# Peptides against a protein of PDB entry 4J2C, part 10

Target 1, 107 residues: chain A of PDB entry 4J2C
Amino acid sequence: MEDPFFVVKGEVQKAVNTAQGLFQRWTELLQDPSTATREEIDWTTNELRNNLRSIEWDLEDLDETISIVEANPRKFNLDATELSIRKAFITSTRQVVRDMKDQMSTS

## One batch from the design tools (peptide; aimed at target 1 P4 E64 F76)

Design b2_p13_4_s4 (made by RFdiffusion4, then SolubleMPNN; from b2_p13_4, 6 letters changed)
Fold by OpenDDE base, seed 1:
Structure b2_p13_4_s4 (fold): chain B 107 residues (1-107), chain A 13 residues (1-13)
Amino acid sequence: as target 1 above (107 residues)
Amino acid sequence: SLKELREYISSLL
């Protein structure tokens, strides 16, 4: 089977961009309630949470692939640079998600 | 591609 890591990576990146847009709108709605309906607040909040959950799910699966590769180095032909890029992507993306979640929990 | 990823993982285990 073909390694789908880069494809999923791209999908996660798009999901992050979507989540960041939703997060921005979420902050705007809460900052000025006079311009916001409760319906939009609820919709935005739910969409944001759903997107974040999806990202976290994908990151877990991506992380598992790395663990499998590292446990079976002879079976895979990934060099250290590629493996580092994959790990860095997961780490940085988790941080982005965490930052949004932390701000949501304090509001 | 989540499906493809899961299939890939399964093939590795």
Scores: peptide ipSAE 0.243, ipTM 0.819, DockQ to the pose 0.725
OpenDDE base, seeds 2, 3, 4, 5: peptide ipSAE 0.230, 0.226, 0.235, 0.233; ipTM 0.809, 0.808, 0.813, 0.812

Design b2_p13_5 (made by RFdiffusion4)
Pose (drawn by RFdiffusion4):
Structure b2_p13_5 (pose): chain A 104 residues (1-33, 37-107), chain P 13 residues (1-13)
Amino acid sequence: MEDPFFVVKGEVQKAVNTAQGLFQRWTELLQDPTREEIDWTTNELRNNLRSIEWDLEDLDETISIVEANPRKFNLDATELSIRKAFITSTRQVVRDMKDQMSTS
Amino acid sequence: SNHEKLREYYHTP
């Protein structure tokens, strides 16, 4: 089989980009005074977070699985470090948006 | 799906 981690990583990357875009408009709709547009934007942004959060759990499990069985997966160590790094950074990106959504 | 492929790849003995 081929390892699909980077495919799913790509999918997470696109959803984050989408979430970043919605978050920008979401901030605008609040700072320059309708209800219907705000509601749609808010819930689509939450929809992007739902998908990202779920994908990150599975991706993080794959790292746990690879480390429990290194010979089967034969992953370059640098590549593996970058994978954890992606989870770390992406989680921080998502958390930060939710915090701004909570206070704003 | 890509998720199913990811689960299958990493959970296959």

Design b2_p13_5_s1 (made by RFdiffusion4, then SolubleMPNN; from b2_p13_5, 6 letters changed)
Fold by OpenDDE base, seed 4:
Structure b2_p13_5_s1 (fold): chain B 107 residues (1-107), chain A 13 residues (1-13)
Amino acid sequence: as target 1 above (107 residues)
Amino acid sequence: SARDKLREFYYSP
């Protein structure tokens, strides 16, 4: 059986790209009210929040796999470099999500 | 789903 970590990682990366696009639009709508409708603002805000929540959900699952691997090193046989890459991905992606959420909460 | 994929692999006997 193939390790699905990279598959989920790819899904998260895709979701991040989508969220970043929505965030950019969200920023544009709020910066120039003359180009924005309440409907689009509400839709964009909702879609963005949903995407961010989905990413956070997947990151929690990915993070759990790290603990499982570290508790069962013989079963999975992942080296320190691979584990470091996985941890770094989770950490950096959480930061990207947090930055967007922080900006949304102050607007 | 992502959750199902991970669970299937990481909690398999």
Scores: peptide ipSAE 0.510, ipTM 0.901, DockQ to the pose 0.804
OpenDDE base, seeds 1, 2, 3, 5: peptide ipSAE 0.504, 0.509, 0.505, 0.508; ipTM 0.898, 0.901, 0.900, 0.901

Design b2_p13_5_s2 (made by RFdiffusion4, then SolubleMPNN; from b2_p13_5, 5 letters changed)
Fold by OpenDDE base, seed 3:
Structure b2_p13_5_s2 (fold): chain B 107 residues (1-107), chain A 13 residues (1-13)
Amino acid sequence: as target 1 above (107 residues)
Amino acid sequence: SNRDKLRTFYYTP
């Protein structure tokens, strides 16, 4: 059985890219009300929230796998470099999500 | 789901 971590990582990265695009549009709509409709603002906001929630959901599961691997090193045989990359991905992605959420909460 | 994929791999003996 192939380790699904990279598959989930890829889907999380796709969701991050989508969220960043939605966030950019969200910012543009709020900065220029003359080009914005309430419908597009609501749609963009909802899609952005959905993507962020999806990312956070997957990050929790990915983070759990780290604990499992560290508790069972002989079973998974991951080297220190790969484990570090996995941890760094989770940490950096959480920061990206947090930054967007912080900006949304203060607008 | 992603959760199912991860659990299947990481919790399978």
Scores: peptide ipSAE 0.648, ipTM 0.947, DockQ to the pose 0.786
OpenDDE base, seeds 1, 2, 4, 5: peptide ipSAE 0.647, 0.647, 0.644, 0.646; ipTM 0.947, 0.947, 0.946, 0.947

Design b2_p13_5_s3 (made by RFdiffusion4, then SolubleMPNN; from b2_p13_5, 6 letters changed)
Fold by OpenDDE base, seed 1:
Order: sequence, then structure tokens, then C-alpha cells
Structure b2_p13_5_s3 (fold): chain B 107 residues (1-107), chain A 13 residues (1-13)
Amino acid sequence: as target 1 above (107 residues)
Amino acid sequence: SSRDKLREFYYSP
């Protein structure tokens, strides 16, 4: 069985791209009410929240796998570079999500 | 699912 980490990573990356698009639209809708309906605002907000939640959930799972690998290094035989890349992905993605959430919470 | 695969791969004895 191949390591499925990269599969989930790819899914998270896709979700991030989707969320970023939704976030941009969310911002546009709130900044110019003349181009927005309440229905679209609600839809966009909900979709955005759902995507962010999904990302956070996957990141938790990915982060857990790292802990498992570090606790059982011989079993998985991952080199330091690969592990670093995985950690960096989780850290940077969490930051991206956090930035969007912070901006949403201040509105 | 991908989540299931993660569990299988990383929690397998």
C-alpha cells in the first residue's frame, strides 16, 4: 500500500483553492451591496465555512500522521526532507485558513 | 475514502 498522505494533501490543496475563491467573492459581496443578494451572501458564506472546516479536519488528520511517523520512524522510513515538507504544508495551510477566518470574524 | 486510507496506512499493526 502506498502512503496516502499526498492524496489527502492534494485534496486539501484543492479545497484551499476553492476557499480562496469563495473568500474573494465573499469580500466582494460585502463591500458592494449593490452587486449582492442576501441569498448569494449566505450561500457563499456557508460554502466558505464548509470548505474551511473540511480543510481543518484534514489538517488534523495529516498532523496526526506526522506524530505517528515521528513516534515510529523505523516503520515508515521517511527521510527528514519529506517530513519537513509535510510539516511545512500543514503549518502554511493552517495559516492560510486562519487568515481567512480572522477576516471573516471581524466582519 | 482518503481518510480511511490514512487510518489504514498509519494505524495498521
Scores: peptide ipSAE 0.602, ipTM 0.930, DockQ to the pose 0.946
OpenDDE base, seeds 2, 3, 4, 5: peptide ipSAE 0.604, 0.598, 0.601, 0.598; ipTM 0.931, 0.930, 0.930, 0.930; seeds 2, 3 fail the geometry check

Design b2_p13_5_s4 (made by RFdiffusion4, then SolubleMPNN; from b2_p13_5, 6 letters changed)
Fold by OpenDDE base, seed 2:
Structure b2_p13_5_s4 (fold): chain B 107 residues (1-107), chain A 13 residues (1-13)
Amino acid sequence: as target 1 above (107 residues)
Amino acid sequence: SPRDKLREFYYSP
C-alpha cells in the first residue's frame, strides 16, 4: 500500500483553489452591490465556508499523520526533507485559510 | 474519503 499523504495533499490543494475562487467572488459581490443579489451572496458565502471547513478538517488529519510518523519513524522510513515538506504544506495552507477567514470576519 | 485513506495506511498493523 502506497502512502496516501500526497493524494490527500492534492485534494486539499484543489479545495484551496476552489475556495480562493469563491473568496474572490465573495469580495467582488461585497465591493459592488449593484452586481450582487442576496441569493448569490448567501450561496457564495456558504460555499466558501463549507470549503474552508473541509480544508481545515483534512489538514487536521494530515497533521495527525505527522505525529504518527514522528512517533514511529522505523515503520514509515521518511527522510527529514519529506517530513519538512509535509509540515510546511500544512502550516502554509492553514495560513491561507486563516487569512480568508479573517477577512470574512472583519467585512 | 481522505480520512479513510489516511486511517487505512497510518493505523494499519
Scores: peptide ipSAE 0.508, ipTM 0.902, DockQ to the pose 0.789
OpenDDE base, seeds 1, 3, 4, 5: peptide ipSAE 0.492, 0.501, 0.505, 0.506; ipTM 0.895, 0.899, 0.900, 0.902

Design b2_p13_6 (made by RFdiffusion4)
Pose (drawn by RFdiffusion4):
Structure b2_p13_6 (pose): chain A 104 residues (1-33, 37-107), chain P 13 residues (1-13)
Amino acid sequence: MEDPFFVVKGEVQKAVNTAQGLFQRWTELLQDPTREEIDWTTNELRNNLRSIEWDLEDLDETISIVEANPRKFNLDATELSIRKAFITSTRQVVRDMKDQMSTS
Amino acid sequence: STSHTELHEYYWE
């Protein structure tokens, strides 16, 4: 088989981009004074977070699986480090948005 | 989705 980690990584990247865009408009709709648009934007943003969070759990488990069985997967170590790094940074990106959503 | 099914088959099976 081919390893789909980078495919799913690409999917996560797109959803984060979408979430970033919605978060920007979401901030605007609050800072320059309707309800219907705010509600739609809020829930779609949460929809992007639901997908991202779920994907990161699975992707993180794949790293745990690869480390428990290194010979089967034959992953370049640098490539593997970059994979954990992506989960680390993406989790931080998602958490930061939610915090701004909580206070704003 | 297809990508997640393939991810499961590749890493869990």

Design b2_p13_6_s1 (made by RFdiffusion4, then SolubleMPNN; from b2_p13_6, 7 letters changed)
Fold by OpenDDE base, seed 3:
Structure b2_p13_6_s1 (fold): chain B 107 residues (1-107), chain A 13 residues (1-13)
Amino acid sequence: as target 1 above (107 residues)
Amino acid sequence: SEARKKLREYYYE
């Protein structure tokens, strides 16, 4: 079968994009209460948290694949550059999630 | 998801 890493990566990226949109709306709702209902705030918050959890779950799986590849280099025979790109994606995406979570926890 | 399922199959089998 084909390596499904980038399929999962795509799902993660989609969730990131969704989360960023929800985060933006979340910020707007909190900054202007006159335009916000409790229902929308709750919905936005819940959807945002769900997306963030989904991302974190997938990142754990993706990160584990890195360990598996590194432990079995001959089995997978990944290019060093590709492996670096995969690692960088996980690292940068974790940072994006962390930044949103940090802002949510301090608001 | 199907993607996650395939991930497990590809990397753990």
Scores: peptide ipSAE 0.568, ipTM 0.923, DockQ to the pose 0.951
OpenDDE base, seeds 1, 2, 4, 5: peptide ipSAE 0.565, 0.567, 0.566, 0.565; ipTM 0.923, 0.924, 0.923, 0.923; seed 5 fails the geometry check

Design b2_p13_6_s2 (made by RFdiffusion4, then SolubleMPNN; from b2_p13_6, 9 letters changed)
Fold by OpenDDE base, seed 5:
Structure b2_p13_6_s2 (fold): chain B 107 residues (1-107), chain A 13 residues (1-13)
Amino acid sequence: as target 1 above (107 residues)
Amino acid sequence: SSAREKLRKFYFE
């Protein structure tokens, strides 16, 4: 069986790009109320939150795989470099999500 | 998702 980590990673990356687009629209709507409707603001906000939750869910699963690999190094045979890359992806992606969430909560 | 299910089968089982 092929390691599905990269598949989920790709899905997360796609979801992040989608969320960033929604976040940009969200900020634009709030910055220029004359071009914004309450309906679009609500829709954008809900879609953004749903995407962020989906990303966080996948990151938790990816993070768990790292714990499993570290507990069973011989079974998966991943080198330290690859493991570091996987960890860095999770850490940096969590930060991107956190930054968007923080800005939404302070608006 | 299909990918999430594959993660479970590959890593968790």
Scores: peptide ipSAE 0.452, ipTM 0.884, DockQ to the pose 0.965
OpenDDE base, seeds 1, 2, 3, 4: peptide ipSAE 0.440, 0.456, 0.450, 0.448; ipTM 0.877, 0.885, 0.883, 0.882; seeds 2, 4 fail the geometry check

Design b2_p13_6_s3 (made by RFdiffusion4, then SolubleMPNN; from b2_p13_6, 9 letters changed)
Fold by OpenDDE base, seed 4:
Structure b2_p13_6_s3 (fold): chain B 107 residues (1-107), chain A 13 residues (1-13)
Amino acid sequence: as target 1 above (107 residues)
Amino acid sequence: SEAREQLRKFYFE
């Protein structure tokens, strides 16, 4: 079986791009209420939250794989560089999600 | 998803 880590990583990256687009629209709607309907705001908010939750869910699984690899180094035989790249991806992506969530919670 | 299922099969089992 091929390592599916990169497949889930790709899905996360795609979801991040989608979330960023929704977040941009969300901010635009709130910045100019005259061009926004309550229905569009609610739809955008829900879609954004769903995407963010999806990302967080995948990141939890990806993060767990790190722990499993570190606990079983002979089984997976990943070098330190690759493991660092995987960890950095999870950390940076969590920060992107956190930044959006923080702004949503204060608006 | 299928990717998630493969992830679990590869790592968690």
Scores: peptide ipSAE 0.553, ipTM 0.927, DockQ to the pose 0.965
OpenDDE base, seeds 1, 2, 3, 5: peptide ipSAE 0.549, 0.552, 0.550, 0.551; ipTM 0.926, 0.927, 0.926, 0.927

Design b2_p13_6_s4 (made by RFdiffusion4, then SolubleMPNN; from b2_p13_6, 9 letters changed; failed a check: a repeat of another design)
Amino acid sequence: SEAREKLRKFYYE

Design b2_p13_7 (made by RFdiffusion4)
Pose (drawn by RFdiffusion4):
Structure b2_p13_7 (pose): chain A 104 residues (1-33, 37-107), chain P 13 residues (1-13)
Amino acid sequence: MEDPFFVVKGEVQKAVNTAQGLFQRWTELLQDPTREEIDWTTNELRNNLRSIEWDLEDLDETISIVEANPRKFNLDATELSIRKAFITSTRQVVRDMKDQMSTS
Amino acid sequence: SLTELREYINSKL
């Protein structure tokens, strides 16, 4: 089989981009004074987070699985480091948005 | 997809 990690990584990257875009409009709708648009934007943004969070759990498990069985997966170590790095950074990106959503 | 990722893992284990 082919390893789909990078496919799912790509999907996560698109959802983050979508979430970044919704977060921008979400901030605007609050800072330059309707209810219906705010509600739609808020819940779609949460929809992007739901998908991202779930995908990151699975992607993080795959790293745990690969490390428990290195010979089977034959992953380049640098490539593997970059994978954990993507989870780390993406989690930080998501957490930061939610914090701004909480205070703003 | 996550299903395909699960299938890939299962094929390796």

Design b2_p13_7_s1 (made by RFdiffusion4, then SolubleMPNN; from b2_p13_7, 5 letters changed)
Fold by OpenDDE base, seed 5:
Structure b2_p13_7_s1 (fold): chain B 107 residues (1-107), chain A 13 residues (1-13)
Amino acid sequence: as target 1 above (107 residues)
Amino acid sequence: SREELREFIESLL
């Protein structure tokens, strides 16, 4: 079966961009409650949480593939550079998600 | 694509 890592990576990247936009709006709404409707706050919050959960789910699966590859180096032809890129992507993306979640939990 | 990834992972286990 073909390695779908890069496809999922792309989808995660899109979800991150979407989440960052939602996070920005979420911040704006909370900064000025007088201009924010409950409906938009709820929608933005829910959409943001959904995106973050989706990203985390995909990252868990992507991370599992890393473990599988590292446990079976002879079965896969990924070079050190590609493996490093994959690991870095998961690590950095988790940090981005964590930063948003931390700010949401403190508000 | 999430499903594709899960199928891929399962094929490796």
Scores: peptide ipSAE 0.236, ipTM 0.810, DockQ to the pose 0.678
OpenDDE base, seeds 1, 2, 3, 4: peptide ipSAE 0.235, 0.221, 0.234, 0.228; ipTM 0.810, 0.799, 0.807, 0.803

Design b2_p13_7_s2 (made by RFdiffusion4, then SolubleMPNN; from b2_p13_7, 5 letters changed)
Fold by OpenDDE base, seed 5:
Structure b2_p13_7_s2 (fold): chain B 107 residues (1-107), chain A 13 residues (1-13)
Amino acid sequence: as target 1 above (107 residues)
Amino acid sequence: SREELREFIASLL
């Protein structure tokens, strides 16, 4: 079976971009109530939360694949550089998600 | 492709 890591990585990256757009709109709506309807605030908030949850879910699965690879290095043709890239992606993406969640919880 | 990843993981366990 083919390693689907890069495919999921791409999907996560796209989801992050979408979430960042939603987060920006969320910030704008709360910053200027005159431009905001309750319907859009609720929609934006829900879409943002759903996207963040989806990203976190994918990151957990990606993280599990790394654990499996590290436990069975000879079964997979991944060098240290590729493994580092995969780990860095998960770490940095988790931080991006965390930052948005932190700001949402304080607003 | 989440399902594909889950299938992949399952195949390794």
Scores: peptide ipSAE 0.264, ipTM 0.831, DockQ to the pose 0.672
OpenDDE base, seeds 1, 2, 3, 4: peptide ipSAE 0.261, 0.247, 0.261, 0.257; ipTM 0.830, 0.820, 0.829, 0.826

Design b2_p13_7_s3 (made by RFdiffusion4, then SolubleMPNN; from b2_p13_7, 6 letters changed)
Fold by OpenDDE base, seed 1:
Structure b2_p13_7_s3 (fold): chain B 107 residues (1-107), chain A 13 residues (1-13)
Amino acid sequence: as target 1 above (107 residues)
Amino acid sequence: SLEELRKFLESLL
């Protein structure tokens, strides 16, 4: 079985972009209620939350793969640089998600 | 894909 990390990474990146778009729309809708319907606000909010939740779930699985790789270094031909890139991706993506969630919780 | 990831993880257990 091949290491699918980079594939999932790409999917998560796309999901993040989608979430960021939804987040931007969410902020716009709340900033100017005159241009927003309650239906769109609710839809956007729900879609955003769902996307963020999915990303978090994916990150957990990706994080698990790293733990497994680190526990089995001879089974996986990954150098320190690649492992660092993977860890950095998870860390930075979690932060991006957290920032959006924090702003949503304070609005 | 997530499915591939799941299968990958399962193959390691």
Scores: peptide ipSAE 0.187, ipTM 0.770, DockQ to the pose 0.694
OpenDDE base, seeds 2, 3, 4, 5: peptide ipSAE 0.180, 0.174, 0.186, 0.186; ipTM 0.760, 0.757, 0.766, 0.768

Design b2_p13_7_s4 (made by RFdiffusion4, then SolubleMPNN; from b2_p13_7, 4 letters changed)
Fold by OpenDDE base, seed 1:
Structure b2_p13_7_s4 (fold): chain B 107 residues (1-107), chain A 13 residues (1-13)
Amino acid sequence: as target 1 above (107 residues)
Amino acid sequence: SREELREYIESLL
């Protein structure tokens, strides 16, 4: 079966961009109540949470593939560079998500 | 593609 990592990676990247947009709007709504309704705040908050959750879920699955590959490296045609790229993507993306979540929790 | 990923993972187990 073909390795779909890069496809999921792309989907996660897109989801991150969406989440960042939602996060920006979330921030704007809370900073200026005159331009915000409770309905939009709630919608934005929920959409953002859902997106972040989805990303985290995908990252877990991606991380699992790495663990499996590392458990049997000879079975998979992945060099150290590719594996490093995959790990870095997961790590950096988790950090991006964490930063948004942290800011949301403190508001 | 999440399903594809899960199928892939299952194939690796």
Scores: peptide ipSAE 0.281, ipTM 0.845, DockQ to the pose 0.682
OpenDDE base, seeds 2, 3, 4, 5: peptide ipSAE 0.261, 0.272, 0.267, 0.269; ipTM 0.832, 0.839, 0.836, 0.837; seed 2 fails the geometry check

Design b2_p13_8 (made by RFdiffusion4)
Pose (drawn by RFdiffusion4):
Parts: sequence; C-alpha cells; structure tokens
Structure b2_p13_8 (pose): chain A 104 residues (1-33, 37-107), chain P 13 residues (1-13)
Amino acid sequence: MEDPFFVVKGEVQKAVNTAQGLFQRWTELLQDPTREEIDWTTNELRNNLRSIEWDLEDLDETISIVEANPRKFNLDATELSIRKAFITSTRQVVRDMKDQMSTS
Amino acid sequence: SESHEELHEYYHE
C-alpha cells in the first residue's frame, strides 16, 4: 500500500485554510455593525473544526502506531518528526481560533 | 471517506 498520511495532511491543510477564511469574516461581522449570516459563518467554521479535530486524532494515532512498529513502516526519521510537528502546529492553530471565538 | 478508509487500512491492518 501507499501511505495516505500526506493525503489526509493535505485535507487538513485545506480545511484550516477554509477555517482561516471564515474566521476572518466572522471577526468582521462582529466588529463593524445580520444574525443569519453570523449564524451560518459560525456553524460552518465549527464544521471545519469538527473535521480538523477528528483528522488530527487519527493522524496522531498513526504516529503512535508507526513508533510501536518502526520496521514495518520504514519512515524516514526527519519525515516522521515533521509529521508530529504538523499535528503540534495545527492543533495550536485550531485552539487559537477557538479562543478568539470565545472572547470575541 | 476513501482517504480515511485507506489511512485506517494502511495503519491498522
């Protein structure tokens, strides 16, 4: 088989980009004073977070699985480090948006 | 999705 981690990584990257875009408009709709547009934007943004959060759990499990069985997966160590790094950074990106959503 | 099914099969089977 081919390893689909980078495919799913790409999907997560697109959803974060989408979430970043919705978050920008979401901030605008609050700072320059309707209800219907705000509600749609809020829930779609939450929809992007749902997908991202779920994908990150699975991707993080794959790293745990690869480390428990290194010979089967034969992953370059640098590549593997970059994978954990993506999870780390993406989790921070998502958490930060939610914090701004909570206070704003 | 197909990509998630393949990810599960690749890492769990």

Design b2_p13_8_s1 (made by RFdiffusion4, then SolubleMPNN; from b2_p13_8, 7 letters changed)
Fold by OpenDDE base, seed 4:
Structure b2_p13_8_s1 (fold): chain B 107 residues (1-107), chain A 13 residues (1-13)
Amino acid sequence: as target 1 above (107 residues)
Amino acid sequence: SEAREKLRKFYYE
């Protein structure tokens, strides 16, 4: 079986792009209420939150795989560089999600 | 999802 880490990583990347688009629209709607309906604001907010939660869920799974690999190094035999790249992806993506969530919570 | 299931099979089994 091929390592499915990259498959989930790809899904996370797509979800991040979607979330960033929704976040941009969310920001625009709140900046100019004359261009927004309550229905669109609610829809955008809900879709954005759902995407962010989906990303966080996948990141938790990806993060757990790191722990499993580190606990069983001979089974998976991943080099340090590859593990670093995987960890960096999780860390940076969590930061992107956190930044959006922080802005949503203060608006 | 299918990807999540594959992840579990690969890493937890």
Scores: peptide ipSAE 0.556, ipTM 0.924, DockQ to the pose 0.969
OpenDDE base, seeds 1, 2, 3, 5: peptide ipSAE 0.556, 0.555, 0.555, 0.552; ipTM 0.924, 0.924, 0.924, 0.924; seeds 1, 5 fail the geometry check

Design b2_p13_8_s2 (made by RFdiffusion4, then SolubleMPNN; from b2_p13_8, 7 letters changed)
Fold by OpenDDE base, seed 5:
Structure b2_p13_8_s2 (fold): chain B 107 residues (1-107), chain A 13 residues (1-13)
Amino acid sequence: as target 1 above (107 residues)
Amino acid sequence: SKAREELRKFYYE
């Protein structure tokens, strides 16, 4: 069986791109109320939160796989470089999500 | 999803 880590990683990356677009629109709507309706704000906010939740869910699963690999290194035969790349992806993506969530919670 | 299911199969089985 092929390692599906990169498949889930790809799904996360797509969700991040979607979330960033929604976040940009969310910011624009709040910055210029004359172009915003409560309906669009609510829709955008809901879609954004759904995407962020999806990302966080996938990141939890990806993070779990790293723990499994580290506990069974010979079974999966991943080198330190590969593991570092995977860890860095999770860390940086979590930071991106956290930054958006922090801005949403303070507005 | 299919990807999540495959992830489970690959890493937990």
Scores: peptide ipSAE 0.567, ipTM 0.927, DockQ to the pose 0.954
OpenDDE base, seeds 1, 2, 3, 4: peptide ipSAE 0.563, 0.564, 0.567, 0.565; ipTM 0.926, 0.926, 0.927, 0.926

Design b2_p13_8_s3 (made by RFdiffusion4, then SolubleMPNN; from b2_p13_8, 9 letters changed)
Fold by OpenDDE base, seed 2:
Structure b2_p13_8_s3 (fold): chain B 107 residues (1-107), chain A 13 residues (1-13)
Amino acid sequence: as target 1 above (107 residues)
Amino acid sequence: SSAREALRKFYYD
């Protein structure tokens, strides 16, 4: 059976791209209220939050797989470099999400 | 999702 880690990783990347677009629009709407309706602000905010939650959910699952692999190295036989790449992806993606959430919470 | 389910099966079964 093929390792599905990269499939979930790909879905996370797509969600990140979507979230970044929504975040940009969210920022624009709040910086220039004359261009925004309440409906668009609410929609954008909700869609953004939904995407961020989806990403965080997937990252939790991906992060758990790291622990499982490290606890059972012979079962999965992953290269150390590959494992490092997976860890780096999770760490960097969490930072991207955190940065957006921090800005949303302070606005 | 199917990907999430596949992940669970691969790593927990």
Scores: peptide ipSAE 0.574, ipTM 0.925, DockQ to the pose 0.903
OpenDDE base, seeds 1, 3, 4, 5: peptide ipSAE 0.569, 0.572, 0.573, 0.576; ipTM 0.924, 0.925, 0.925, 0.926; seeds 1, 5 fail the geometry check

Design b2_p13_8_s4 (made by RFdiffusion4, then SolubleMPNN; from b2_p13_8, 7 letters changed)
Fold by OpenDDE base, seed 2:
Structure b2_p13_8_s4 (fold): chain B 107 residues (1-107), chain A 13 residues (1-13)
Amino acid sequence: as target 1 above (107 residues)
Amino acid sequence: SEAREQLRKFYYE
């Protein structure tokens, strides 16, 4: 069986790209209220929140897989470099999500 | 999702 880590990673990457686009639009709508309707603001905000929540959920699952691998190294036989890349992906992606959430909460 | 199910099968079983 192929390691599904990369499948979920790919889904997270797509969700991040979508979230970044929504975040950009969210920022634009707030910067120029004259061009924004309540409906679009609400829609954009909800879509953004949903994407961020989806990402966070997937990251929790991915993070758990790392814990499982580290607890059972002989079963999975992952290269140390690959494990580092997986950890770095989770860390950096969480930071990207956190940055967007921080701006949404403080704007 | 299918991907989440695959994670479960691969890592927990």
Scores: peptide ipSAE 0.569, ipTM 0.928, DockQ to the pose 0.957
OpenDDE base, seeds 1, 3, 4, 5: peptide ipSAE 0.568, 0.569, 0.568, 0.567; ipTM 0.927, 0.927, 0.927, 0.927; seed 1 fails the geometry check

## One batch from the design tools (peptide; aimed at target 1 D61)

Design b2_p14_1 (made by RFdiffusion4)
Pose (drawn by RFdiffusion4):
Structure b2_p14_1 (pose): chain A 104 residues (1-33, 37-107), chain P 14 residues (1-14)
Amino acid sequence: MEDPFFVVKGEVQKAVNTAQGLFQRWTELLQDPTREEIDWTTNELRNNLRSIEWDLEDLDETISIVEANPRKFNLDATELSIRKAFITSTRQVVRDMKDQMSTS
Amino acid sequence: SAENREKLREYYWE
């Protein structure tokens, strides 16, 4: 088989981008004074977070699985480090948005 | 996306 980690990584990247875009408009709709648009934007943003959060759990489990069985997966160590790094950074990106959503 | 997740499960969990 081919390893789909980078495919799912790409999907997570797109959703983050989408979430970044919705978050920007979401901030605007609050700072320059309708209800219907705010509601739609809020829930779609939460929809992007749901997908990302779920994807990150699975991607993080794959790293745990690869480390428990290194010979089967034959992953370049640098490549593997970059994979954990992606989860680390993406989790931070998502958490930050939610914090701004909580206070704003 | 569902297909890609299935492929991810087959590759890493099976």

